Peptides against a protein of PDB entry 4XPM. Designs and how they scored, part 59

Target 1, 160 residues: chain A of PDB entry 4XPM
Amino acid sequence: VMLHSKNVKGFLENTLKPYDLHSVDFKTSSLQSSMIITATNGGILSYATSNNDVPKNSINEINSVNNLKMMSLLIKDKWSEDENDTEEQHSNSCYPVEIDSFKTKIYTYEMEDLHTCVAQIPNSDLLLLFIAEGSFPYGLLVIKIERAMRELTDLFGYKL
Target 2, 67 residues: chain B of PDB entry 4XPM
Amino acid sequence: DIKGTIAFDTHGNVIESTGVGSQRIEDIGDLSKVTLDAEGFAQVQGDSLLVHLYKRNDITLAVYTSA

## One batch from the design tools (peptide; made by RFdiffusion4, then SolubleMPNN)

Design b2_p14_2_s3 (from b2_p14_2, 6 letters changed)
Fold by OpenDDE base, seed 5:
Structure b2_p14_2_s3 (fold): chain B 160 residues (1-160), chain C 67 residues (1-67), chain A 14 residues (1-14)
Amino acid sequence: as target 1 above (160 residues)
Amino acid sequence: as target 2 above (67 residues)
Amino acid sequence: SIRDYLIELAKEYD
């Protein structure tokens, strides 16, 4: 199924849902944000946020969007640096993964009080980025983003 | 009786924690060093609690019990 | 058994 912009937005919105483990009494909070950004400039192509109660065109919305833009840019910069640093690629904050024979890396970054993880969509100019509260475990965040990327095969190899 | 759980990955990062496990995240460092048997299990004595370990596919589960 | 329980818990991550 071809992923159009509307489908991507809906997909990202679905990723916001809490991770609920049924075998134990464990349920996470919703992701704060989920977005696809460019690996080149950190530009946001699509995004979803858990707090949708902010009126459109309000100052609060503008501040929220600007905050996302800043975070995406900072994370892109850090990701780019790490992709050119072999030591960082072997740190505990980097998870090499393979999806359908495509290789990529998942990086975890702490942004102030938030837990984030970012991964290049395989062979593409795109990054998938999750932003969660500090209470969201990094190990689970990594699992979540890996599983999400498995659903984005249509974007594999996407070039700007 | 189960008092709590911890799941963690090969990087030592938490996947989930419940009950007393949520208060024992610092145990991961030591638990990750425990030698498991051929089936992937082990038991470790904690401070007043017994920790049951099971590792499968790079994920380690720890269950805390009173005995 | 506790081992059976652990195995069941592990299924969450399969």
Scores: peptide ipSAE 0.725, ipTM 0.946, DockQ to the pose 0.923
Fold by OpenDDE base, seed 1:
Structure b2_p14_2_s3 (fold): chain B 160 residues (1-160), chain C 67 residues (1-67), chain A 14 residues (1-14)
Amino acid sequence: as target 1 above (160 residues)
Amino acid sequence: as target 2 above (67 residues)
Amino acid sequence: SIRDYLIELAKEYD
């Protein structure tokens, strides 16, 4: 099944689900947000959020979306800087990974009290971005986003 | 006998923690330096608890027991 | 055994 815009939205919504380790008494909170953004401008192509308590088209929803736009832009900027900085690529915040012979990097970033991670979809102009509460462990967040990217093979090599 | 667990990656970042392990995140620095046997196991005495280690595929598991 | 337990826990990350 090919990934279309509607399918991408549903995919991102599914990534919001808590990570439940059944072998131990450990379960995370839901992700606050999951996004696909452009690596060029940080523009949001698709997103999902667990904060659905606000009425649609309300001023609160608009503010929430604007906040996501700001966060995506800030993270894109930091990602862009790190991609041009060899030292940052060797920090504990950078995870080089390979998916089906495609190389990419996963970066973890602290944003205020939130835990975030971002990764370029291999050979594409797109970034996958997860935003979680501060209680969400970075190591697990990295595993989560890597596994999610393995389901986005249709977007590998996508150019704007 | 199990009092808690920690799982962490090669960067020292937590993957999960339970029980007393949630209060022993600072142990990761030392645990990451422990020499494991050929099968990936080790035991380390930590305060009043015994830590059982197992590493596989860049993930280290630590289980805390009383003995 | 504790080793068996560790092995079982590790399967969560396979």
Scores: peptide ipSAE 0.725, ipTM 0.947, DockQ to the pose 0.919
Fold by OpenDDE base, seed 3:
Structure b2_p14_2_s3 (fold): chain B 160 residues (1-160), chain C 67 residues (1-67), chain A 14 residues (1-14)
Amino acid sequence: as target 1 above (160 residues)
Amino acid sequence: as target 2 above (67 residues)
Amino acid sequence: SIRDYLIELAKEYD
């Protein structure tokens, strides 16, 4: 089954949902944003945000989208630097993972007061990016993005 | 008698925390160094609380109890 | 037992 653009948007929206553990009294906030961006320029191909209280096509919505564009570019730049830095790849903020024999890395980044994580979709020119509040623990954020990546096999190997 | 919990990964990053565990995130550094038995369990006495550890795969669970 | 509880908690991450 092919993951089309509309399906990608719905997928990203689903990733926004809080993580609610059954066995303990623990529940996170929703992700602030979930995005698929280009690894080359940090351009946003698809995104979802939990802040849907802004009127459509309003100046505030435009500003929020512009903010996402800025964050995506900054994170892409940091990711690019780390991918060319052996030391950073061995830091505590880098998680090498393998999904169905495809290797990739998950990076965690503090962006102002936000917790973010980013990972290259295996063998592709695309990055998956999660942005959460500072209360969202990094360990769980990594688990969340890894599991999400496993659902994006249709994008593995995607080249621009 | 469970007072709280912590779950953390091999990088020492928190996965979840509840109760007193949320106030003892700094314990992860020491807990990560504890030698576990063949089944992946250990107990560590910490101040007035007993910490019960269990590691499976790359996730370590810590449960805090009074005894 | 506490061990059984830990095992049950761990299943959350399977």
Scores: peptide ipSAE 0.724, ipTM 0.946, DockQ to the pose 0.916
Fold by OpenDDE base, seed 4:
Structure b2_p14_2_s3 (fold): chain B 160 residues (1-160), chain C 67 residues (1-67), chain A 14 residues (1-14)
Amino acid sequence: as target 1 above (160 residues)
Amino acid sequence: as target 2 above (67 residues)
Amino acid sequence: SIRDYLIELAKEYD
């Protein structure tokens, strides 16, 4: 079934939920943000945020959206640089993965006090981006985004 | 008795930590270098705690016990 | 045993 914009939004909202490991006493915070952005310009196609306490159409909401846009652009730029840097692709911040015979890479980036990870949706012009608090472990963030991407097969090969 | 746990990936990044493990993230560097047996297990004495290691599918688990 | 416990914990990431 084709993913519509509303379905994508709902999907991203679900990714915000804390990761709860039942085998041990460990539970994360919610993701701060989850986004699908363009790989070319870092434009936000869809997003979800855990901070929904801002009144709609307020100046604070505009500032929040602008902050997400800024983060998106910064991460896209860093991702683009790393995709053209062999050394960076072999660093601890790069995870080559394969999903249903499609190859992609997951990158982890620290942005100020936040932990982020980004991955190109296979064969597409889109990036999936998670932003979490600094307390969210990178290793778990990588697992989370990989599993999320496996649910986005409808977007594989998507071109702008 | 289990005093804590750490899980980490092949990049040395933390997946989860509990108990004393949360205070011993710096152990990952050394733990990642430990030679595991054919079944993926090892034991390492660390300070006053014994560390039990198990690696499966690129994830390493460390359990800290008193003995 | 501790080994059994480790094996059970590992299932969390299957």
Scores: peptide ipSAE 0.725, ipTM 0.946, DockQ to the pose 0.925

Design b2_p14_2_s4 (from b2_p14_2, 6 letters changed)
Fold by OpenDDE base, seed 5:
Structure b2_p14_2_s4 (fold): chain B 160 residues (1-160), chain C 67 residues (1-67), chain A 14 residues (1-14)
Amino acid sequence: as target 1 above (160 residues)
Amino acid sequence: as target 2 above (67 residues)
Amino acid sequence: SIRDLLKELAKEYD
């Protein structure tokens, strides 16, 4: 089934759910935000945010969306720089991964007090971006985004 | 009687932590250097606690128990 | 055994 914008939105909303480890007493917070953005300009194509009792079209919502736009742009810029820097690609913040023979990289970035990770959807002009609270461990965040990306095969090779 | 856990990846980043493990994230540096046996196990004495290590597929699980 | 427990716990990350 091809992923349409509606399906993508729902998918991103599902990624917000806390990661609950059943074997141990460990459960994360929900992701603050989950986005698909363009690798070219950091433009948000689709996004989901955790509920925070912010009415639609309110000043707080506008500020929240603007903040997402800012973060997406900043992260895209960092990602772009790292993609052009071999040393950064071998840093501790870069996780080379392979999904069904497609190679990509997961980067972790500290954004103020937030933990973020971003990965190019293989062979596409799109980035998947997770934003979490600082309490969300990076190792798990990486696992989460990798697993999520495995469900986005329909977007592999997507070009703008 | 598990007192806590830490799971971490090859980058030393935390995957999860519980109990006393949450207070011992700094142990990862040393735990990552521990030589594991052929099955991926090791035991390390850490102050009053015993740390049981198991590594599988680039993920190391540390379980803290009483010594 | 503790090893068995560790193996079981580790399955969470498979």
Scores: peptide ipSAE 0.656, ipTM 0.943, DockQ to the pose 0.885
Fold by OpenDDE base, seed 2:
Structure b2_p14_2_s4 (fold): chain B 160 residues (1-160), chain C 67 residues (1-67), chain A 14 residues (1-14)
Amino acid sequence: as target 1 above (160 residues)
Amino acid sequence: as target 2 above (67 residues)
Amino acid sequence: SIRDLLKELAKEYD
């Protein structure tokens, strides 16, 4: 069964929640943003943000959305470059992973003061993108996006 | 008796840190080179603290104690 | 033991 747009939005909203390691005294902040974008153009298909304090249809909301569009495009471009660069794929910023026999890669990118990670949904034209504060450790961010990806099997192989 | 913790992956990236571990992220470089026993454990003296290491499934946990 | 503690704490990352 294919995920409906409403279900995808709800999924992304859930990924915003902070990671709480109950065995130790460690808890992260919420993700700033969570997005599904196209691998071809970096267009946003669905997104969630922890802000949500901006009035609807306000100029501030428009600016926030435009900022997300810009970030998604920049990250898509860097991802595309790295996908064609063997050296970058063997750096500490690239994590090859396998989910149910499907292979993909998780990349971590520093975007100004933000920590981001992006991964191609296996065999699809879609990317999952997390944007977090700089205090969110990359190692945990990678684990978070990998686990989230495992919940998106309905999108595996999705072509535009 | 735990003074702090650090968890890190095979890339040397932090997964979590607490207590004194949060101030010793630079230890990861040395800790990643420590030879572990057959069960994945090791102990390393770090300054005045003892570091207990345990690696499982490509994740290394470091626990700092006074003894 | 300390080893038991480490094993217990490591369960968080399973």
Scores: peptide ipSAE 0.656, ipTM 0.943, DockQ to the pose 0.908
Fold by OpenDDE base, seed 3:
Structure b2_p14_2_s4 (fold): chain B 160 residues (1-160), chain C 67 residues (1-67), chain A 14 residues (1-14)
Amino acid sequence: as target 1 above (160 residues)
Amino acid sequence: as target 2 above (67 residues)
Amino acid sequence: SIRDLLKELAKEYD
């Protein structure tokens, strides 16, 4: 099934769900936000937020979206810098991964009190970005985004 | 009787923690250095608790028990 | 055994 805009939105909404282990008493919070942004300008192509219980077109909603725009731009800039820094690519915050012979990297970034991770969708001009609370373990966040990336094969190679 | 758990990746980052494991995240540094047997298991005596280790596919699971 | 338990718990991360 091809991923269209509405399918991408629904996909991102689904990534917000908490991770609940059944074998042990462990459950995370929902992701704060999940986004697909451009690697070039950090523009948001699609996004989902967990606490979206605000009136539509309200000032609070506008402020929330503006905050996401700011965070996406900052993370894109940091990602871009790291992609041009071999030392950063070998840091503990970088996870090289391979999905169906396509290579990409997952970066973890602490943004204020939030835990974030970002990865370039293989061979594309797009980044997948997860934003979570500080209580969300980085190791699990990396696993989560890697598994999510495996579901976005339709976007592999996407160029703007 | 499990008192807690920690799961962590090869970068030493936490995947999950429960029970006493949530209060012993600092153990990851030492646990990551433990030599495992051919099946991926090890046991480490830590303080009053016994730590049972199992590593598979770059994920290490630590289970804390009283014995 | 404890090893069997560990193996079962580890399945969550497959």
Scores: peptide ipSAE 0.656, ipTM 0.943, DockQ to the pose 0.922
Fold by OpenDDE base, seed 1:
Structure b2_p14_2_s4 (fold): chain B 160 residues (1-160), chain C 67 residues (1-67), chain A 14 residues (1-14)
Amino acid sequence: as target 1 above (160 residues)
Amino acid sequence: as target 2 above (67 residues)
Amino acid sequence: SIRDLLKELAKEYD
C-alpha cells in the first residue's frame, strides 16, 4: 500500500503516543511533535503535534506552527552541517543505522529544553524529526525513530 | 527485591530508568566499562546496592538490588 | 534466577 499524504499524517500522529515499557514501571510522555521535512529547505511536508488544545486558525495555532517551522529549519541546518562534517558524524550524538540494506544516520540534538531526534529517510530528500520533552531519554528516542523509519519504506528513495 | 533499573545504549545514552536507577544515571559511565562474561552478564557492587548487568544487542540492562 | 529475570526484561528492547 502506497503512503499518501493523509496516511503519512496519520502515521505521524501515531508516533506521538507514549512509549510504554510494560516489563518495568516506565512510561514516557507523548512526543510534542513529529514531522517529515525536506532535507533541502527544511520545509514541512507533514506534521503532528500533541498540543490539541489550541483552536484551529487561532493566533496561538499560527504561532505554534511558526515555531515548528523555525525548529525544523534550525534542525535541518544543523543536520546539513553535520552531514558534511566527519567529526560530527563520529560524535556521541550520531547513530549510523541500516534498515533493509539502506544506510542512514540518526542525530540527537538538544533544542533549548527539548530533546530532538532527526534522521534522513534512506536515500531520500526527506527527514523524519521527533521533538520531545527533556525528560524523554535520548536512547529511547533513537530506538523510537528507527522503528518509525522501518514503517516508511514507501518513502525510501523519494526525491523531490 | 528490585530497587530500580537502568537501560542504556552503546553511546551511554539512557533508554529507560526506574526506581533508584533514575537517581543513579551517573553510574552508566562506570557500568559501561565493566567486563561481561561470555553470556553477557556481570555483577557490580555499588553504594550498598548490587548491580546486575546484562547486555544484549548493544543494549545494557542494569538492575539494582539489595543483594 | 536473576539471570532469567534479566533475560526476560531485556526482551522489551527487542
Scores: peptide ipSAE 0.656, ipTM 0.943, DockQ to the pose 0.891

Design b2_p14_3_s1 (from b2_p14_3, 9 letters changed)
Fold by OpenDDE base, seed 4:
Structure b2_p14_3_s1 (fold): chain B 160 residues (1-160), chain C 67 residues (1-67), chain A 14 residues (1-14)
Amino acid sequence: as target 1 above (160 residues)
Amino acid sequence: as target 2 above (67 residues)
Amino acid sequence: DFDEMLEVLLKRMA
């Protein structure tokens, strides 16, 4: 199935849904944001955010988008540094994974009071980025983003 | 009789926690070093709680009980 | 699957 812009947006919106473990009393909050950004410049190609009280086209919405742009750039920079740092790749913040014979890495980063994780879509110029509240466990965040990437096979090998 | 749970990965990062487990995240360091049996199980007696461990597919689940 | 893991562990505990 061909991934179009609208399809990607919808996909990211679905990733926002909270995790609910029914066997025990455990439920997370929704992700704050979910984005696909460029690995080269940290530019946002697509994004989804949890609904809040920010009106559309308002100055507050613009500020929110700008905040996402800033955060994506910062995370991209950190990711780039770590990709060139052997020590960082062996830290507890780095998860080497293999999806359908493609290798990639998932990194977790603390951004202020937020929990984030980012991963390069295999063999592509794109990064998938999740931003969650501090209450969202990193281990679960990693599982979530790995499973999400497995659904983005159409973007594997995508070059800008 | 379950007082709480903790699930964590091989990096020591939390996957989920409930009950008293949410207040014992620091236990992960020690729990990760526990030797499991051939089936992936172990029990660890600590203070007033007993910890039941089960590891499968790089995920460790800990269940806290009073006995 | 966490639900399954919990079930397995609970059975072992019993």
Scores: peptide ipSAE 0.489, ipTM 0.934, DockQ to the pose 0.940
Fold by OpenDDE base, seed 1:
Structure b2_p14_3_s1 (fold): chain B 160 residues (1-160), chain C 67 residues (1-67), chain A 14 residues (1-14)
Amino acid sequence: as target 1 above (160 residues)
Amino acid sequence: as target 2 above (67 residues)
Amino acid sequence: DFDEMLEVLLKRMA
C-alpha cells in the first residue's frame, strides 16, 4: 500500500500517542509534534500536533505552526551540520541504525526545554522529527522514532 | 518487593524509570560498568538497596529491591 | 519487549 499524504498525516498522528509500560507504573506524555520535513530546506511536508486546544485558522494556530516551522528549520540545520561533522556523528547523541539493510542515523537534540529526535528516512530527502516534553526520556524517544521509521518503507529512497 | 526500576541504552540514556529508580538516574554510570554473567545478569549492592541487572539487546534493565 | 525483559529478570530474582 502506497503512502499518500492523508495516510502519512494519520501515521504521524498515531506516533503522538504516549508510551505505556503495563508491567510497571510508567507512562509518557504524548509527543508534542511529529513531522516529516525536507532535508534540503527543512520544509514541512506533513505534521501532527497534540495541541488541539487552538481553534483552526486562529491566530494562535498560526503562531503554533510558525513555531513548528522555526523548529524544523533549526533542527534541519543542526542535522545538516552534524552529517558533515565526523565528531558529532560519533557523539553520544548519534545513534547509527540499520533498517532492512538501509543505514541511517538518529540524532537527539535538546531544544530549550524540549526533547527532540530526528532521523533521515533511509536514502531519502526526508527527515522524521519528533518533539516531546523534557520529561520524555531520550532513550525511549530513540526507540520510538526507529520503530516509526520501520513503518515508512514506502518513503525509503524518496527524492524531491 | 520492587522499589523501582531503570532501563537505559548503551549510550546511557534513560528508556524508562519508576519508583526510586527515577531518583537514581545518576546510577546509570556505575551500572553500565558492571560485569554481567554469561546470561546477562548481575546484582549490585547499593546504599540500602539491592540492584538487579539484566541486559539484553543493548538494553539494560535495573530493578531496585530492599533485599 | 520490556515486559519480557522484566519477566525474565523477575524469574531470575525468585
Scores: peptide ipSAE 0.488, ipTM 0.934, DockQ to the pose 0.931
Fold by OpenDDE base, seed 2:
Structure b2_p14_3_s1 (fold): chain B 160 residues (1-160), chain C 67 residues (1-67), chain A 14 residues (1-14)
Amino acid sequence: as target 1 above (160 residues)
Amino acid sequence: as target 2 above (67 residues)
Amino acid sequence: DFDEMLEVLLKRMA
């Protein structure tokens, strides 16, 4: 089954929602951004942001999109480096995971004051990228992106 | 009776924290080394607070109480 | 998931 562009966009928008525990007083902020980018060039195929109050075609919107493009490229580059670095793959910033017999890795990266995590969609040329505020715990961010990837089986094996 | 909580993974990264737990993130280093019983439980006395530990599926939950 | 873990621990504490 093929995921249409609208379906992917809607999926990413849903990932922005905060995490709320019921038994304890704990609730996160919404993710700042959620993106699917290419592993080859860091190009954005689809994205969602929590701040949608920027007018269309405004200078502020252009700057915001450009910022996302820059972050995606930087994270892609760091990811590419780590994929060729055994030491980095055994650090506390790397989480090997297995989804339906497919293996992938989740990386956490500090980007200025933001907490980010990225993972290759299994056997694909695509990366899933979450960007959150610094108050968003890395342990929870990892769990969140892992669970999200489990819902993207249609993209497993996707090649550009 | 609960003063706070901390949940953390095997990498020592925080999953959630509440109450006094939010001010005791540094405890994770020591708590991760605590020997658990066969069911995944332990209790650790820390200063004036008692820490109740439960680990399941590589996630450790710590609950802080006065006793 | 976490709510369940907390419930289990609370029962153990009682």
Scores: peptide ipSAE 0.491, ipTM 0.934, DockQ to the pose 0.923
Fold by OpenDDE base, seed 5:
Structure b2_p14_3_s1 (fold): chain B 160 residues (1-160), chain C 67 residues (1-67), chain A 14 residues (1-14)
Amino acid sequence: as target 1 above (160 residues)
Amino acid sequence: as target 2 above (67 residues)
Amino acid sequence: DFDEMLEVLLKRMA
């Protein structure tokens, strides 16, 4: 079944849920934001945020969305630069992964006090972007985005 | 008696930490260098804690115990 | 998963 815009939104909302281990006392916070953006311009195609305290259509909501737009653009720019930088691709901030027969890379970026990770949806013009608090460990964030990306096979090969 | 845990990946990034493990993230550097046996296990005596290591599929799990 | 890894390690520790 093809992913529709509403389905994508719901998917991203589900990715916000915290990770909870069963055998040990470990539970993360929810992701602050989860987004699908264009690799070309960093434009937001869909997003979800855990901050639901802001009234809709308020100035504060507009400002928060604008902040997300800015972050997405900045991260897209960094990603684009790193994709053209061999050294960056071999740093501890880059995780080459293979999903089915498709290869992609997961990058982790520190954005102020936030932990972020971004990955190109395989063979597509789209990026999946997670934004979390600084308490969210990068190793787990990488695992989380990899697992999420495996559920987006309908978007593999998507071209703008 | 388990005092804490740390799990980390091949990049040295934390996956999870609990108990005393949360206070010993700096141990990852040394723990990543420990030689494991054929089954992926090792024990490392620390200051006052014993660290039990198990690595599988590029993930290392460390369990801290008093003995 | 991590729970399984922990279980394996605990068995080894015993």
Scores: peptide ipSAE 0.490, ipTM 0.934, DockQ to the pose 0.926

